# Designs tried in a protein design run: peptides against a protein of PDB entry 3JWR. Part 47

Target 1, 323 residues: chain A of PDB entry 3JWR
Amino acid sequence: TRELQSLAAAVVPSAQTLKITDFSFSDFELSDLETALCTIRMFTDLNLVQNFQMKHEVLCRWILSVKKNYRKNVAYHNWRHAFNTAQCMFAALKAGKIQNKLTDLEILALLIAALSHDLDHRGVNNSYIQRSEHPLAQLYCHSIMEHHHFDQCLMILNSPGNQILSGLSIEEYKTTLKIIKQAILATDLALYIKRRGEFFELIRKNQFNLEDPHQKELFLAMLMTACDLSAITKPWPIQQRIAELVATEFFDQGDRERKELNIEPTDLMNREKKNKIPSMQVGFIDAICLQLYEALTHVSEDCFPLLDGCRKNRQKWQALAEQ
Target 2, 298 residues: chain A of PDB entry 3JWR as posed
Amino acid sequence: TRELQSLAAAVVPSAQTLKITDFSFSDFELSDLETALCTIRMFTDLNLVQNFQMKHEVLCRWILSVKKNYRKNVAYHNWRHAFNTAQCMFAALKAGKIQNKLTDLEILALLIAALSHDLDHRGVNNSYIQRSEHPLAQLYCHSIMEHHHFDQCLMILNSPGNQILSGLSIEEYKTTLKIIKQAILATDLALYIKRRGEFFELIRKNQFNLEDPHQKELFLAMLMTACDLSAITKPWPIQQRIAELVATEFWEQGDQVGFIDFVCTQLYEALTHVSEDCFPLLDGCRKNRQKWQALAEQ

## One batch from the design tools (peptide)

Design b1_p17_1_s4 (made by RFdiffusion4, then SolubleMPNN; from b1_p17_1, 13 letters changed)
Fold by OpenDDE base, seed 3:
Structure b1_p17_1_s4 (fold): chain B 323 residues (1-323), chain A 17 residues (1-17)
Amino acid sequence: as target 1 above (323 residues)
Amino acid sequence: DADELAQLEEMLAKALA
């Protein structure tokens, strides 16, 4: 395609030029091509291209395939969300110095997972999928969409000309897929809520050890969530804009819940309750986000900008909630 | 209130997942 030709022939700017190492990064000003270039740079600077012998054209095709399998009519859970998740992962690995704590396979898996974790997202949550009696709800009981996202990820990875993992041994391939699956599934916030207590307790007791396979898996899950939610850490103008996208998508779901399911949506998804957004954001930060970024900062102090951003945005939302 | 917080956590988790 013309897009593939353009991408494959383009000079990929440095991570510094692209600012993809910055926790304050914004994609708003970037074209789709530039997001793809950023993605190539992430793979390159994480040594994934070299270590796993990725062909440039195959990587380019894979990136474009992933991008293509996000829906354009979804306000938030689209390619830009996946891209921003991956960028936060990259920043956490590089600027946050988490790269030094992980294997190359784990890094490979996390980056693929971040880009893929919401593939074919429909702009509705698992609850809607279940209540609408969608065929996927018959296949999976829990984390319905996350299983679907992984299935889509696997489909793309196995598609002709998209096999970025072809340079891996059989064992490396199996390991990578296992980690990808776990990482994508970990983006189900229900699983985060279930597991985070163990992580926080390990940190509190100063018993956290990445050499323990179980704790490693737990950390990768927490890291995925931290990147997935990283919009809450962004500079206020960026945070506010992303919050509007999230609200738009939630309200679209709420409208569908009324129309298609004949139910009253929860406040979070109720367009008529838009005035509650600031207070709900404070609640979200307090209930979900703060402890995670605190814990992550304890693992690596260089991740502090995520925590600091979250705290600053809490203050901003609180101020709006008091008006 | 710890119970209210837990309920909020669950609600938010379900909404965002």
Scores: peptide ipSAE 0.082, ipTM 0.797, DockQ to the pose 0.101
Fold by OpenDDE base, seed 2:
Structure b1_p17_1_s4 (fold): chain B 323 residues (1-323), chain A 17 residues (1-17)
Amino acid sequence: as target 1 above (323 residues)
Amino acid sequence: DADELAQLEEMLAKALA
């Protein structure tokens, strides 16, 4: 395609030029081509291209395939969300110095998972899928959408000309796919809530050890969630804009719940309760986000900008909630 | 307080997942 030719022939700017090591990064001013260039730079600077012998054209095609398999009619859970998740992962690995704590296969898996974690997202949550008796709800009982996202990820990875993992041994390939699956499934916040207590306790007791395979898996899950939710850490103008996208998608679901299911939506998805957004954001930060970024900062102090951003946005949302 | 927080967490998780 013309898009592939343009991407494959383009000079990829440095990570410094693209600012993709910054936790304050915004994609708002970037074209789709620039987001793809950023993604190439992430793979290159993490040494994934060299270490796993990726062909440049195959990587370009894979990136474009991933982008194409996000829906354009979904307000938040689209390519830009996946791209921002991956950028936060890259920043956490580089600027946050988490790269030094992980294997190359884990890094590879996390980056692929971050880009792929919401593939073919439909702008509705697992509860809606289940209640609407969608065919996906017959395939999976738990984490319905996350299983679907992984299935889409696997489909793309196995598609002709998209096989970025072809340079891996059979064992490396199996390991990578296992980690990708676990990482994508970990983005189900219901699973995060179930597992985070163990992680926080290990951190609190100073018993956290990445050399333990179970703790490693737990950490990768927490890191994925931290990147997935990283919009909450962004500078206030960026945070506000992303919050509007989230609200739009949730309200669209709420409208569908009324129309299609004859159900009164929850406050979070109720367009008529837009005035509760600031207080709900404070609740979200307190209940879900703060402890995660605190724990992540204990693992790597260089991740502090995420925690600091989250705290600053809590203050901003609280101020709006008091008005 | 702990129970209220747990309920809020569960509601948020169900909404965001």
Scores: peptide ipSAE 0.083, ipTM 0.801, DockQ to the pose 0.104
Fold by OpenDDE base, seed 4:
Structure b1_p17_1_s4 (fold): chain B 323 residues (1-323), chain A 17 residues (1-17)
Amino acid sequence: as target 1 above (323 residues)
Amino acid sequence: DADELAQLEEMLAKALA
């Protein structure tokens, strides 16, 4: 395609030029082409292209395929969300120095997972999928969308001309896919809530050890969640903009719940409760985000900007809640 | 309190999952 030709022929700017190492990064000003260029740079600077012998054209095609399999009519869970998740992962790996704590296969898997974790998202949560009796709900009982996202990821990875993992051995390939699956599934916040206590306790007791395979898996899950939720850490103007996108999508779901399912939506998805957004954001930060970024910062102090951003945004939301 | 937090967590988990 012309798009592929353009991408493959384009000079890829440095990570410094693209500012993709910054935790404060915003994609709002970037074209789709520029987001693809950023993604190429992430793979390159993480040594994934070299270490796994990726062909440039194949990588370009894969990126475009991933982007294409996000829906444009979804307010938040679209390519830009996936891209921002991956960028946060890149920043955490580089600026946050987590790269030094992980294997190349883990890094490869995390980056692929971050980009792929919401593939073909419908703009509705698992609860809606279940209650609407969607065909996907017949395939999976739990983490319905996350299983679907992984299926889409696998489909793309196996598509002709998109096989960015072709340079891996059979064992490396299996390992990578396992980690990708686990990472995508970990973005189900229900699983995060279930598992985070173990992670926090290990940190609290100073018993956290990445050499333990179980703890490694747990860490990768927490890291995925930290990147997935990273909008809450962004500078306030960016945070507000993203929060508006999230609210739009949630209210759209709530409207559908009311009209299609005859269900009163939760406050978070109720357009009539729009005035509660600031207080709900404070609650979200306190209940979900703060402890995660505190724990992540404990693992790597260079991730502090995520925690600091989260704290700053809590203050901003609290100020709005008091008005 | 702890119960309110747990309820909030459950609500958020249901909404965001």
Scores: peptide ipSAE 0.082, ipTM 0.797, DockQ to the pose 0.101
Fold by OpenDDE base, seed 1:
Structure b1_p17_1_s4 (fold): chain B 323 residues (1-323), chain A 17 residues (1-17)
Amino acid sequence: as target 1 above (323 residues)
Amino acid sequence: DADELAQLEEMLAKALA
């Protein structure tokens, strides 16, 4: 395609030029082509292209395929969200120095998972899928969308001309897919809530050990969540804009819940309760975000900008909630 | 309190999952 030709022929700017190592990164000014170029740079600077012998054209095609399989009519859970999740992962690996704590296969899996974790997202949560009796709800009992996202990820990885993992051994391939699946499933916040206590306790007791396979898996799950929620850490103008996108998508779901399911939406998805957004954001930060970024900072102090950003945004939301 | 926090966590997890 013309898009593939343009991407494959383009000079890929440095990570410094693209600012993709910055925790404060914003994609608002970037074209779709520029987001794809950033993604190529992430793979290159993490040594994934070299270590796993990726063909440039195949990588370009894969990136474009992933982007294509996000819906354009979804306000938040689109390609830009996946791209920002991957960028935060890249920043955590590089600037946050997590790269030195992980294997190349784990890094490969995390980057693929970050880009793929919301593939074909429909702008509705698992609860809506269950209550609407959607066909996907018949396939999976829990984490319905996350299983679907993984299925889409696997489909793309196995599609002709998109096989970025073709340079891996059979064992490396199996390991990578296992980690990708675990990482995508970990983005279900219900699973995060269930598992995070174990992680926090290990950190609190100074018993956290990445050499333990179970603790490694737990850490990768927490890292995925930290990147998935990283909008809450961004500079205030960016945070506020992203919060508007989330609210738009949630209100669209709430409108559909009224129309299609004949139910009153929750406050988070109720357009009539827009004035509660600031207080709900404070609640979200306190209940979900702060402890995660604190724990991540204990694993690597260079991840502090995520925690600092989260704290600053809490203050901003609190100030709005008091008005 | 702990119960209010747990309820909020569950609500948020369900909304964002």
Scores: peptide ipSAE 0.066, ipTM 0.793, DockQ to the pose 0.102

Design b1_p17_2 (made by RFdiffusion4)
Fold by OpenDDE base, seed 1:
Structure b1_p17_2 (fold): chain B 323 residues (1-323), chain A 17 residues (1-17)
Amino acid sequence: as target 1 above (323 residues)
Amino acid sequence: SYEEAVKEIDDFFHKYF
């Protein structure tokens, strides 16, 4: 395609030029082409292209395929969300110095997972999928959408001309896919809630050890969640705009719940309760986000900007909630 | 359990949303 030709022929700017090492990064001003260029830079600067002998054209095609398999009519869970998740992962790995704590295969898997973790998202959560009796709900009992996302990820990775993992040995390939699957599944917030206590306790007791395979897996899951939720850490103007996108998507689901399922939506998804958004954001930060970024900062102090951003946004949301 | 975690999330969303 012309798009592939344009991407493959383009000079890829430096990470510094693209600002993709910044935790404060915003994609709002970027074209789709520029987001793809950023993605190439992430793979390159993490040494994944070199270490796993990725062909440039194949990587370009894969990126475009991933982007294509996000829906444009979904307000939040689209390519831009996946891209921002991956960018946060990149920043955490580089600026947050987590790269030094992980293997190349883990880094490869995390980046692929971040980009792929919401593939073919329909703008509705697992609860909607279950209640609508969607065919996917018959295939999977838990983490329905996350399983679907992984299936889509695997489909793309195995599609002709998109095989960015072709340079891996069979064992490396299996390991990578295992980590990708675990990472994508970890983006189910229910699984995060289920597992986070173990992680926080390990940190609290100063028993956290990345050399332990179980703890490594746990950390990768927590890191994925930290990147997936990273909108909450962004500078306030960015945070507000993203929160509006999230709210739009949730309200769209709520509207569908009324129309298609004949149910009253939760306050979070109720368009008539948009005035509750600030208080809900405070609650979300307190219940879900703060402790995660605190723990992550204990693992790597260079991740502090995520925690700091989260704290600052809590204050901003709290101020709005008090009006 | 997973179901408890789902409920916790749902309850949270109900509480604030």
Scores: peptide ipSAE 0.232, ipTM 0.854, DockQ to the pose 0.894; fails the geometry check
Fold by OpenDDE base, seed 2:
Structure b1_p17_2 (fold): chain B 323 residues (1-323), chain A 17 residues (1-17)
Amino acid sequence: as target 1 above (323 residues)
Amino acid sequence: SYEEAVKEIDDFFHKYF
């Protein structure tokens, strides 16, 4: 395609020029092509292209395929969300120095997972899928959408001309897919809630050890969540804008719940409760986000900007909640 | 359990939203 030709022929700017190492990164001013260029740079600077012998054209096609399989009519869970998740992962790996703690296969899996973790998202949560009796709800009892996202990820990875993992051995391929699946499933917030206590306890007791395979898996899950939620850490103008996108999508779901399911939506998804957004954001930060970024910063102090951003945004939301 | 975690999230959303 013309798009593929343009991408494959383009000069890829440095990570410094693209600012993709910055935790404060914003994609608002970037074209779709530029987001694809950023993605190429992430793979290159993480040595994934070299270490796993990726063909440039195949990588370009894969990126475009992933982007294409996000819906444009979804306010938040679209390509830009996936891209920002991946960018945060990249920043955490580079600027946050987590790269030094992981294997190349784990890094490869995490980056693919970050880009793929919400593929074909429909702008509704698992509860809606279940209540609407969608066919996907018959296939999976838990983490319905996350299983679907992984299925989509696998479909793309196995599609002709998109096989960025073709340079891997059979064992490396199996390992990578396992990690990708675990990472995508970990983005189910329910699984985060279920597992985070173990992670925080290990940190609290100073018993956290990445050499333990179970703890490694746990850490990768927490890191995925930290990147998935990273909008909460962004500079206030960016955070505020993203919060509007999230609210829009949630309100769209609430509207559908009223219309299609004949139910009153929860306050979070109720357009009439828009005035509660600031207090809800404070609650979300306190209950879900702060402890995660504190723990992550404990693992790597260079991740502090994420924690600092989260704290600053809590103050901003609290100020709005008090008005 | 997973169901307990879902309930915790739901309860949280009801409390703060």
Scores: peptide ipSAE 0.215, ipTM 0.845, DockQ to the pose 0.850; fails the geometry check
Fold by OpenDDE base, seed 4:
Structure b1_p17_2 (fold): chain B 323 residues (1-323), chain A 17 residues (1-17)
Amino acid sequence: as target 1 above (323 residues)
Amino acid sequence: SYEEAVKEIDDFFHKYF
């Protein structure tokens, strides 16, 4: 395709030029091509292209395939969300120095997972899928969409001309896929809620050890969630804009819940409760976000900008809630 | 359990959302 030709022939700017190492990064001004170029740079600068012998054209095709399999009519859970999740992962790995704590396979898996974690998202949560009696709800009992996202990820990885993992040994391939699956599934917020207590306790007791395989897996899950929720850490203007996108998608779901399911939506999904967004954001930060970024910062102090951003946005939302 | 976690999220959303 022309798009592939353009991408494959393009000079990839440095990470510095693209600012993809910055926790404050915004994609708002970037074209789709530029987001793809950023993605190439992430793979390159993490040494994934070289270490796993990725062909440039194959990587380009894979990126475009991933992007293509996000829906354009979804307000928030689209390619830009996945891209921003991956960028946060990249920043956490590089600027946050987490790369020094992980294997190349784990890094490879996390980056692929971040980009792929919401593939073919439909703009509705698992509860809606379950209540709507969607065919996917018959295939999976829990983490319905996350299983679907992984299935889509696997499909793309195995598609002709998209096989960025072809340079891996069989064992490396299996390991990578296992980590990808675990990472994508970890983006189910219910699983985060279920598991976070163990992580926080390990941190609190100063018993956290990445050399322990179970704790490593737990950390990767927490890191995925931290990147998935990273919009809450962004500079205030960016945070506000993203919050609007999230609200739009949630209100769209609420409208569908009324129309299709004959259910009164929760306040979060109810456009009539728009005035509650600031207080809800404060609640979300307190209940879900702060402790996670505190714990992540404990693992790597260089991740502090995420925590700082979250705290700053809490203050901003609180100020709005008091008006 | 997963179900308990879902309930916690739902309760949270009902409380704050």
Scores: peptide ipSAE 0.198, ipTM 0.840, DockQ to the pose 0.868; fails the geometry check
Fold by OpenDDE base, seed 5:
Structure b1_p17_2 (fold): chain B 323 residues (1-323), chain A 17 residues (1-17)
Amino acid sequence: as target 1 above (323 residues)
Amino acid sequence: SYEEAVKEIDDFFHKYF
């Protein structure tokens, strides 16, 4: 395609020029082409292209395929969200120095997972899918959408001309897919709530050890969540704009809940209760976000900008809640 | 359990939102 030709022929700017190592990164000013170029740079600078012998054209096609399989009519859970999740992963790996703690296969899996973790998101949560008796709810009991996202990820990876994993051995391929699946499933917030206590306790007791396979898996899950929620860490103007996108999508779901399911939406998804957003954001930060970024900073002190951003945004939301 | 975690999230969102 013309788009593929343009991407494949383009000069890829440096990570410094693209600012993709910055935790404060914003994609707002980037074109779709520039987001694809950033993605190429992430793969290149993590040595994934070289180590796994990826063909440039195949990588370009894969990126465009992933982007194409996000819906444009979804306010928040779209390509830009996936791209920002991947950028946060890249920043955590590079600037946060987490790359030094992981294998090349783990890094490969995490980057693919970050880009793919919300593929074909429909702008509604698992609860809506279940209550609406959607066909997907018949296939999966738990983490319904995350299973679907992984299925979409696998479909793309196996599509002709998109096989970025063709340079892997059979064992490497199996390992990579396993980690991708675990990482995508870990973005189910319910699984985060279920598992976070174990992670925090290991940190508290100073027993956390990445050489333990179970603890490694747990860490990868926590890291995925940290990147998925990273909008809460962004500079305040960026945070506000993203919060508006999230609210828009939640309100759209709430409207559908009223119309299609004949139920009163939760306050979070109730357009009539938009005045509660600041207090809800404070609650979300306290209940979900702060401990995670504290723990991540404990694993790698260079991840402190994420924690600092989260704390600063808590203060800003609290000030609005008091008005 | 997973169901308890879902409930916790729902309760949280009901409480704060």
Scores: peptide ipSAE 0.241, ipTM 0.857, DockQ to the pose 0.891; fails the geometry check

